# Designs tried in a protein design run: peptides against a protein of PDB entry 6B4J. Part 177

Target 1, 315 residues: chain A of PDB entry 6B4J
Amino acid sequence: DITMQWYQQLQDASMQCVLTFEGLTNSKDSQAKKIKMDLQKAATIPVSQISTIAGSKLKEIFDKIHSLLSGKPVQSGGRSVSVTLNPQGLDFVQYKLAEKFVKQGEEEVASHHEAAFPIAVVASGIWELHPRVGDLILAHLHKKCPYSVPFYPTFKEGMALEDYQRMLGYQVKDSKVEQQDNFLKRMSGMIRLYAAIIQLRWPYGNRQEIHPHGLNHGWRWLAQILNMEPLSDVTATLLFDFLEVCGNALMKQYQVQFWKMLILIKEDYFPRIEAITSSGQMGSFIRLKQFLEKCLQHKDIPVPKGFLTSSFWRS

## One batch from the design tools (peptide; made by RFdiffusion4, then SolubleMPNN)

Design b1_p23_7_s2 (from b1_p23_7, 12 letters changed)
Fold by OpenDDE base, seed 1:
Structure b1_p23_7_s2 (fold): chain B 315 residues (1-315), chain A 23 residues (1-23)
Amino acid sequence: as target 1 above (315 residues)
Amino acid sequence: MKELQKKIEELDKEVEKLLEEKE
């Protein structure tokens, strides 16, 4: 399966990255520990500062991240920090930055769906300039949310139930599995972030270049989902999240082909979702149903709430 | 990167074929 090969390749690249900076992460040297902490803060704090407040502030954050990745010194926690402070500094920062973008999907976007857009536009712009960060974003995303690939992890004989639950994307703490609602919120946040990344371009970059991971991947994702058996509650939830965030962009890009896909979802795939939906899971099902019916009736998909406008970039 | 790009392109072609078969 080509999809699984792609997944594995990204995971392998991520694992190799971790091995490359293992010396920095495992060092007992006080100076190395300090450098590690400073680099981690320099990589992650700017991402946590991303907000919907002003385009100018977003540009400052972008420039700071780009400067750090370019080997320039940046101010972090009152200190001058550079990836050149350690031979493994760049690999470490790229990994931690990518991890933090995905964590913002998992946490911030999960709670505030509109936050997807400012985070995604920065991630997209950084990906354009630093392709390795993009690959690591995918690796982190795919590991935390297999449904973003998409694939459904399978239980293997001899596997611990907790390990299988973790493979599915659940958090397991003290032998307690995460509640389904919390799980779905986190998965939703990550899918929404992904759906935003594939459609957004950094406005101050070279717009003549092809998006490094554009809407064609959104089209692929939909096609792959439709070729899979639906998973109870998960498929209805994530399909809605994806279409709500990038459906308008896909409609504009693929036009008639997109509407054929939407009809196929409503007529052929939706009954399959219904067949596996229990009475306790009707919320996600009904939400998807209402969205599809509204879009087909109006022959339009609304621009998602939080979409960045020209006025945002002038602020 | 080149290998990933090739795999993505192959995947896109496969997806297009699958969509055509469902039409």
Scores: peptide ipSAE 0.021, ipTM 0.578, DockQ to the pose 0.056
Fold by OpenDDE base, seed 5:
Structure b1_p23_7_s2 (fold): chain B 315 residues (1-315), chain A 23 residues (1-23)
Amino acid sequence: as target 1 above (315 residues)
Amino acid sequence: MKELQKKIEELDKEVEKLLEEKE
């Protein structure tokens, strides 16, 4: 399976990255610990500062992240910080930065769907300049949300139940599995972030270059989902999230082919979702139904709420 | 992918109708 091969390749690259900076992370030296903490803060704090408030602030954040990744000193926590402070500093920062972007999907976007767009445009712009960060974003995303690949992890003989639950994307703490609603909320946030990344370009970059992970991956994602048996509650939820965020962009890009896909979803795939939907899961099902029906009736996919406008970039 | 493509092609009539109603 080519999709699973791609998944595994990204996971292997991520694991190799972790091994590369293990010396920095496991060091007992006080100076190394200080450097690690400074680098971690420098990588993650700017991402946490991303907001929908002003385009100018977003540019400052982007420039700071890019400067850090370029080996330039940046101000963080009142100190000058550079990846050159340690031979493993760049790898560590790239990994932690990518991890933080995915965490913002998991946490911030999960709670505030509109936050997907400013986070995604920064992530996309950084990915364009730093491809390794993009690969690590995918690796983190795929590990936390296998449905972003997409694939549905299966229970294997001899596997611990908790490990299976974690593979599915559930958080398991103290032998307690996460509640379904919280799980779906986190998965939704990550899918929405991904759907935003694949359609957005940093406006101050070289737009002549091809998007490093563009809408063709959105098309691929849909195709893969439709070729899979639906998973109860999950498929309906995430398919809605994906289409709400990037459906308009896909419509504009693929036009007639997009509408063929949407009709296929409604007429062929949706009944299969219905067949596995229990009475307690009707909320997600109904939401997807209403979205599909509205889009087909109006022959339009609305621009998602929170989409960045020209006025945002002038602020 | 092949199965999906076939299904999409089978829906040409429905899409054509949809587009005609949009114009």
Scores: peptide ipSAE 0.022, ipTM 0.599, DockQ to the pose 0.109
Fold by OpenDDE base, seed 4:
Structure b1_p23_7_s2 (fold): chain B 315 residues (1-315), chain A 23 residues (1-23)
Amino acid sequence: as target 1 above (315 residues)
Amino acid sequence: MKELQKKIEELDKEVEKLLEEKE
């Protein structure tokens, strides 16, 4: 399976990256520890500062991240920080930055769906300039949300239940599995972030270049989801999240093909979702139903709430 | 195969109808 090969390649690259900077992360030297902490803060704090407030502020954040990745010194926590402070600094920063983008999907976007767009446009722009960061974003995303690949992890003989639950994306702490609502909330945030990344381009970049991970991957994702048996609650939730965020962009890009896909979802795939939906899971099902019906009725997919406009960039 | 082909044809007609109604 080409999809699983791609998944594994990204995971292997991510693991190799961790091994590359292990010397920095495991060092007992006080200076190395300080550098590690400074680099970690420099990589992650700018991402946490991303907001919908002003395009100018977003540009400043982007420039800071890009400068850091380019080996230039940046101010962080009142200190000058550079990836050149340690031979493993760049790899470490790329990994932590990518991890932080995915965490913002998992946490910030999960709680505030509109936050997907400013985070995604920065991530997309950084990915364009730093492809390795993009690969690491995918690796982190795929590991936390296998549904973003998409694939459904399988239980293997001899596997502990907790390990299987973690593979499915659940958090397991002190032998207690995460509640389903919290799980779905986190998965939703990550899918929404992904759906935003694949459609957005940094407006100050070289627009002549092809998007490093564009809408074709969104089309692939939909096709793959539809070729899979639906999962209870998960499929209805994430399909809605994906279509709400990138459905308009897919409609514009694929036109008639998109509508064929949407009708196929409504007429053929949706009944399969219904068949596995329990009475306690009707919320996600109804939400998807209403969305599909509304879109087909109006013959339009609305621009998602929080989509960045020209006025945002002039702010 | 015949059922799938029929579904595709029906889908094509529905899409065409949707496009005509936008015009």
Scores: peptide ipSAE 0.021, ipTM 0.594, DockQ to the pose 0.073; fails the geometry check
Fold by OpenDDE base, seed 2:
Structure b1_p23_7_s2 (fold): chain B 315 residues (1-315), chain A 23 residues (1-23)
Amino acid sequence: as target 1 above (315 residues)
Amino acid sequence: MKELQKKIEELDKEVEKLLEEKE
């Protein structure tokens, strides 16, 4: 399976990246530890500062991240920090930056769906300039949310139940699995972030270049989801999240083909979701139903709430 | 099921073509 090969390649690359900066991570030297912490903060703090407040502020954050990745010194915590402070500094920063973007999907976007867009546009712009960061974003995303690939992890003989639950994306702490609502919330955040990344481009970049991971991957994702048996509650939730965020962009890009797909979802795939939906899971099902019906009735998919407008970039 | 599978396969082929054109 080409998709699984791609998944594994990204995971392998991510693991290799971790190995490359192991010296920095495992160092007992006080200076190395300080450098590590400074680099980690420099990589992650700017991402946490991303907000919907002003386009100018978002540009400053982008420029700071790009400067850091370019080997330039940046101010972090009142100190000058550079990836050149350690031979493994760049690899470490790229990994931690990518991890932080995915974490913002998992946490911030999960709680505030509108946050997907400013985070995604920065991630997309950084990905355009730093492809390795993009690959690492995918690796982290795929590991935390296998549904973003998409694939459904299977239970293997001899596997502990907790390990299987973790493979499915659940958090397991003290032998307790997270509640389904919290799980779905986190998965939703990551899918929404992904759906935003594939459609957004950094406005101050070279727009003549092809998007490094564009809407064609959204089309692929939908096709693959439709080719899979639906999972109870998960499929209805994430399909809605994906379509709500990038459906308008897909409609504009693929036109008639998009509508054919949407009809296919409603007529052929939606009944399969219904068949596996229990009475306790009707919320996600109904939400998807209403969305599909509304879109088909109006022959339009609304621009998602929080989509960045021209006025945002002038602020 | 067969009709759905055919539709999905057709969609996959279209996606593959789109990906090849962008490479």
Scores: peptide ipSAE 0.021, ipTM 0.607, DockQ to the pose 0.497

Design b1_p23_7_s3 (from b1_p23_7, 11 letters changed)
Fold by OpenDDE base, seed 3:
Order: C-alpha cells, then structure tokens, then sequence
Structure b1_p23_7_s3 (fold): chain B 315 residues (1-315), chain A 23 residues (1-23)
C-alpha cells in the first residue's frame, strides 16, 4: 500500500531525526541543557502566540520562526538564541516546531475550531521554506491521528490493549483510557488543522510556487477514506470536520469532480456509515448527513468560519 | 465497496487528465 509506505517513511524520518539530536537531548552538560531549553522555547513559544487577532502579529511570528530556522539569532526569553549554538540544534528545532504545530491542532483547534486557520497559514508558509518541517509535521500528525493518513490501526496478536489504544490515538494515563468525546475532540482538531494547511498559502511568500502539500492531498484523503470501511463515530466525525474546513476549497479546485465525489459519499458511503452506527452515535452521522445534503441542495459549500480574509492581513 | 472503489478510480482519472491539461 503506497499510503502505508508513505506513512512509514515519514515515521522513519522522524525517528531518525530524534536519533540525530539525541546527543543534545541526552547531554548531562549544563551548557547543552541550557541550549536545549533555549532552543525548545524559541521553537515553541512563537507557535503558542499565534492568534486570530491581527495579521501583522502573525507576520512577526512567522518571521521569527523563519529566522530561527535560517540560522539567524532570535530573541527568546530575553536571550539571543540560534540553532548554530549546537550542531544538532537545527534538527532539534525543526522537530520541536513541527511537534508544536500538531499540538496546537490537538489542543487549541480542538477547543476553538477557528484557530485552525492562523496556525495553518503559518505552518504552510514555514513548510514552503523548510520542507523538512513539513515532513515532520506530517509525521507527528500521523502518529497522533492515524486517521489523517488515513488508516485505521488494527489489533495484532500479542499486542497490549493499551498499546493498541495508543495506536488508535487515545491517550492512556494511569491505565485509564481517554473518554471517547475527548478523543474525538482532539482528532477533530488535528484533522481541521490539516484541512486548513492543505488549502492555505502564506500571502507574503512566492505564490508562484506549488503548495508543498496542497489540495491534491485533500482529494487523496477523501478517496482513501471512501476506500476504507468506516469506523463507528470516528469516520463520520472526521469526514464532517474535513469537509467543513476544506470543502469549499476542494469545490473550487475540483468543481464537477468534487460534486461527483460528494454524491458518491451520499449514495454509496452513507449507508455503510449508518449500518455500523449505534443509536448513541447517530449524532455524528446526522451532522455529516445534514451538512452534505445541504451542500448538495444549495450547490455550494460555505467558506468555513474563521477563514482569513484580506481585512485580517491589513490589521 | 468494490463499486465505490471503481467509481473513485474513475474520478481520479478524470482529475488527473484535467490537471495534465492545465499544466
């Protein structure tokens, strides 16, 4: 399976990255520890500062992240920080930055869906300039949300139940599995972030270049989801999240073919979802169904709430 | 599922052709 090979390649690259900066992370030297912490803060704090407030602030954040990744010194915590302070500094920063973007999907976007867009546009712009960060974003995303690949992890003989649950994306703490609602909330946030990334371009970059991970991956995601047996509650939830965020963009890009795909979802895939959906989980399916039927009826998919407008960039 | 897969493949082919025409 080409998709699974791609998944594995990204995971391998991510693991190799971790091994590459292991010297920095495992160092007992006080200076190395200080550098590590400074680099970690420099990589992650700007991402946490991303907000829907002003485009000018978002540009400052982007410039800071890009400067850091470019080997330039940046101010962080009142100190000058550079990836050149350690031979493994760049790899470490790229990894932690990518991890933080995915965490913002998992946490911030999960709670505030509109936050997907400012985070995604920065991530997309950084990815365009720093492809390795993009690969690491995918690696982190795929590991936390296998449905973003997409694939549904299977239980293997001899596997511990907790390990299987973690593979599915559940958090397991103190032998307690995350509640389904919290799980779906986190998965939704990550899918929404992904759906935003694939459609957004940094407005101050070279727009003539092809998106490094564009809407063609959105089409492929849908195609792959439809080629899989639905998972109860999960498939309906995430399919809705994806379509709500990037459906308008996909409609504009693929036009007639996208509408044909929506018809296929309604006619051929909905019965499959419904067949595996319990009465207690019907809410997610109903939401998806109502959304899709409304789109088909109106021959339009609305621009998602929180989509960045020209006025945002002038602020 | 097999019928759905075939229909998706057909759509993929349509999209690919259209992308090639735009390039």
Amino acid sequence: as target 1 above (315 residues)
Amino acid sequence: MEELRKRIEELDEEVEKLEEEKA
Scores: peptide ipSAE 0.476, ipTM 0.914, DockQ to the pose 0.738
Fold by OpenDDE base, seed 4:
Structure b1_p23_7_s3 (fold): chain B 315 residues (1-315), chain A 23 residues (1-23)
Amino acid sequence: as target 1 above (315 residues)
Amino acid sequence: MEELRKRIEELDEEVEKLEEEKA
């Protein structure tokens, strides 16, 4: 399976990255520890500052992240920080930055869906300039949300139940598995972030270049999801999240073929989702159904709430 | 599922063809 090979390659690359900066991470030297903490803050704080407030502020954040990744000194916590402070600094920052983007999907976007767009446009722009960060974003995303690949992890013989639950994306703490609602909320946030990344380009970049991970991956994601048997509650939830965020963009890109895809979802895939949906899980199914029926009726998919407009970039 | 897979493959082929025609 080409998709699984790609998944594994990204995970391997991510693991190799961790090994590369292990010296920095495991150092007992006080200076190295300080550098590590400074680099971690420099990589993650700007991402946490991303908001829907002003395009100018977003540009400042982008420029700061790009400067850091370019080996330039940046101000963080009142100190000048550079990846050149340690030979492993760049790898560490790239990894932590990518991790933080995914974490914002998991936490911020999960709670505030509109936050997907400003986070995604920065992530996309950074990915365009720093492909390794993009690969690491995918690696982190795929690990936390296998449904973003998409694939459904399988239980292997001899596997602990907790490990299987973690592979499915559940958090397990003190032998207690995460509640289903919290799990779905986190998965939704990550899928929404991904759906935003694949459609957005940084407006101040070279627009003549091809999107590093564009809408073609959105088409492929849908195709792959539809080729998989639905999971109870999960498939209906994430399919809705994905289509709500990038359905309009996919409609514009693929036009007639996209509408054919929506018809396939309604006619062929919906009955399969319904068949596995319990009475207590009908909410996600109904939401997806209503969304698709409305889109098909109006022959339009609305622009998602929070989509960045020209006025945002002038602010 | 097999029918759905076939229909998706057909759509993929349509999309691929259209992308080639634009290139």
Scores: peptide ipSAE 0.473, ipTM 0.913, DockQ to the pose 0.737
Fold by OpenDDE base, seed 2:
Structure b1_p23_7_s3 (fold): chain B 315 residues (1-315), chain A 23 residues (1-23)
Amino acid sequence: as target 1 above (315 residues)
Amino acid sequence: MEELRKRIEELDEEVEKLEEEKA
């Protein structure tokens, strides 16, 4: 399976990255520890500052992240910080930055869906200039949300139940598995972030270049999801999240073929979702069904709430 | 599922053809 090979390659690259900066991470030297903490803050704080308030502030954040990744000194915590302070600094920063983007999907977007767009446009712009960060974003995303690949992890003989639950994306703490509502909320946030990334371009970049991970991956994601047996509650939830965020963009890109895809979802896939959906889980399916039927009826998919407008970039 | 897969493959082929025509 080409998709699984791609997944594994990204995971391997991520693991290799971790090994590369292990010296920095595990150093007992006081200076190395200080550098590590400074680099970690420099990588992650700007991402946490991303907001829907003003395009000018978003540009400042982007420029700071790009400067850091370019080996330029940046101000962080009142200190000048550079990836050149340690030979492993760049790898470490790229990894932590990518991890933080995914974490914002998992936490911020999960709680505030509109936050997907400003985070995604920065991530997309950074990915365009720093492909390794993009690969690491995918690696982190795929690990936390296998449904973003998409694939459904299988239980293997001899596997501990907790390990299987973790593979499915559940958090397990003190032998307690995460509640389904919290799990779905986190998965939704990550899928929404992904759906935003694949459609957004940084407006101050070279728009003539092809998106490094564009809407063609959105089409492929849908095709792959439809080729899989649905999971109870999960498939309906994430399919809705995906279509709500990137459905308008996919409609514009693929036009007639996208409408054919929606008809296939309604006619052939909905019965399969419904068949595995209990009465207590019908809410997620109903939401998906209502959304898709409305889109088909109106022959339009709305622009998602929080989509960045021209007025945002002028602010 | 097999019918659905076939229909998706047909759509993939249509999309691929259209992308090739735009390139």
Scores: peptide ipSAE 0.477, ipTM 0.914, DockQ to the pose 0.749
Fold by OpenDDE base, seed 5:
Structure b1_p23_7_s3 (fold): chain B 315 residues (1-315), chain A 23 residues (1-23)
Amino acid sequence: as target 1 above (315 residues)
Amino acid sequence: MEELRKRIEELDEEVEKLEEEKA
């Protein structure tokens, strides 16, 4: 399976990255610990500052992240910080930055869907300039949300239940599994962030270059989802999230073929979702159905709420 | 599922053809 091979390659690259900076992370030296903390803050704080408020602020954040990744000193916590402070500094920063982008999907976007767009456009722009960060974003995303690959993890013989739950993307703390609503909320946030990344380009970059992970991956995601047996509640939820965020962009890109895809979803895939949906889970399916039927009826998919406009970039 | 898979494959082929025509 080509998709699973790709997944594994990204995970292997991520694991290798962790191994490369293990010396920095495991050091008992006080100076190394200080450097680690400074680099971690420099990598993550700018991402946490991303907001829907102003395009100018977003540009400042982008420039700061790019400067850090380029080996330039940046101000963080009142100190000058550079990845050159440690030989493993760049790898560490790339990993932590990518991790933080995915965490913003998991947390911020999960709670505030509109936050997907400013986070995604920065992530996309950084990915264009720093491909390794993009690969690490995917690796983190895939690990936390296997449905972003997409695949549905299966229980293997001899596997602990908790390990299986974690593979599915559930948080398990003190032998307590996360509630289904919280799980779906986090997965939704990550899928929405992903759906935003694949359609957005940093407006101040070289637009002549091809998107490093563009809408073709959105098409592939849909195709792969539809080639899989649906998972109860999860498939309906995430398919809705994905289409709400990037459906308009996919419609513009793939036009007739995209509408054919939506018809296939309605005619051939909905019955399969419905067949596995319990009465208590019908809400997610109904929401998806109503959305798709409305889109088909109007022959239009609305621009998602929070989509960045020209006015945003002038602010 | 087999019919759906076939129809998706057909759409993939259509999309691939259109992409090849553009570049």
Scores: peptide ipSAE 0.461, ipTM 0.909, DockQ to the pose 0.751

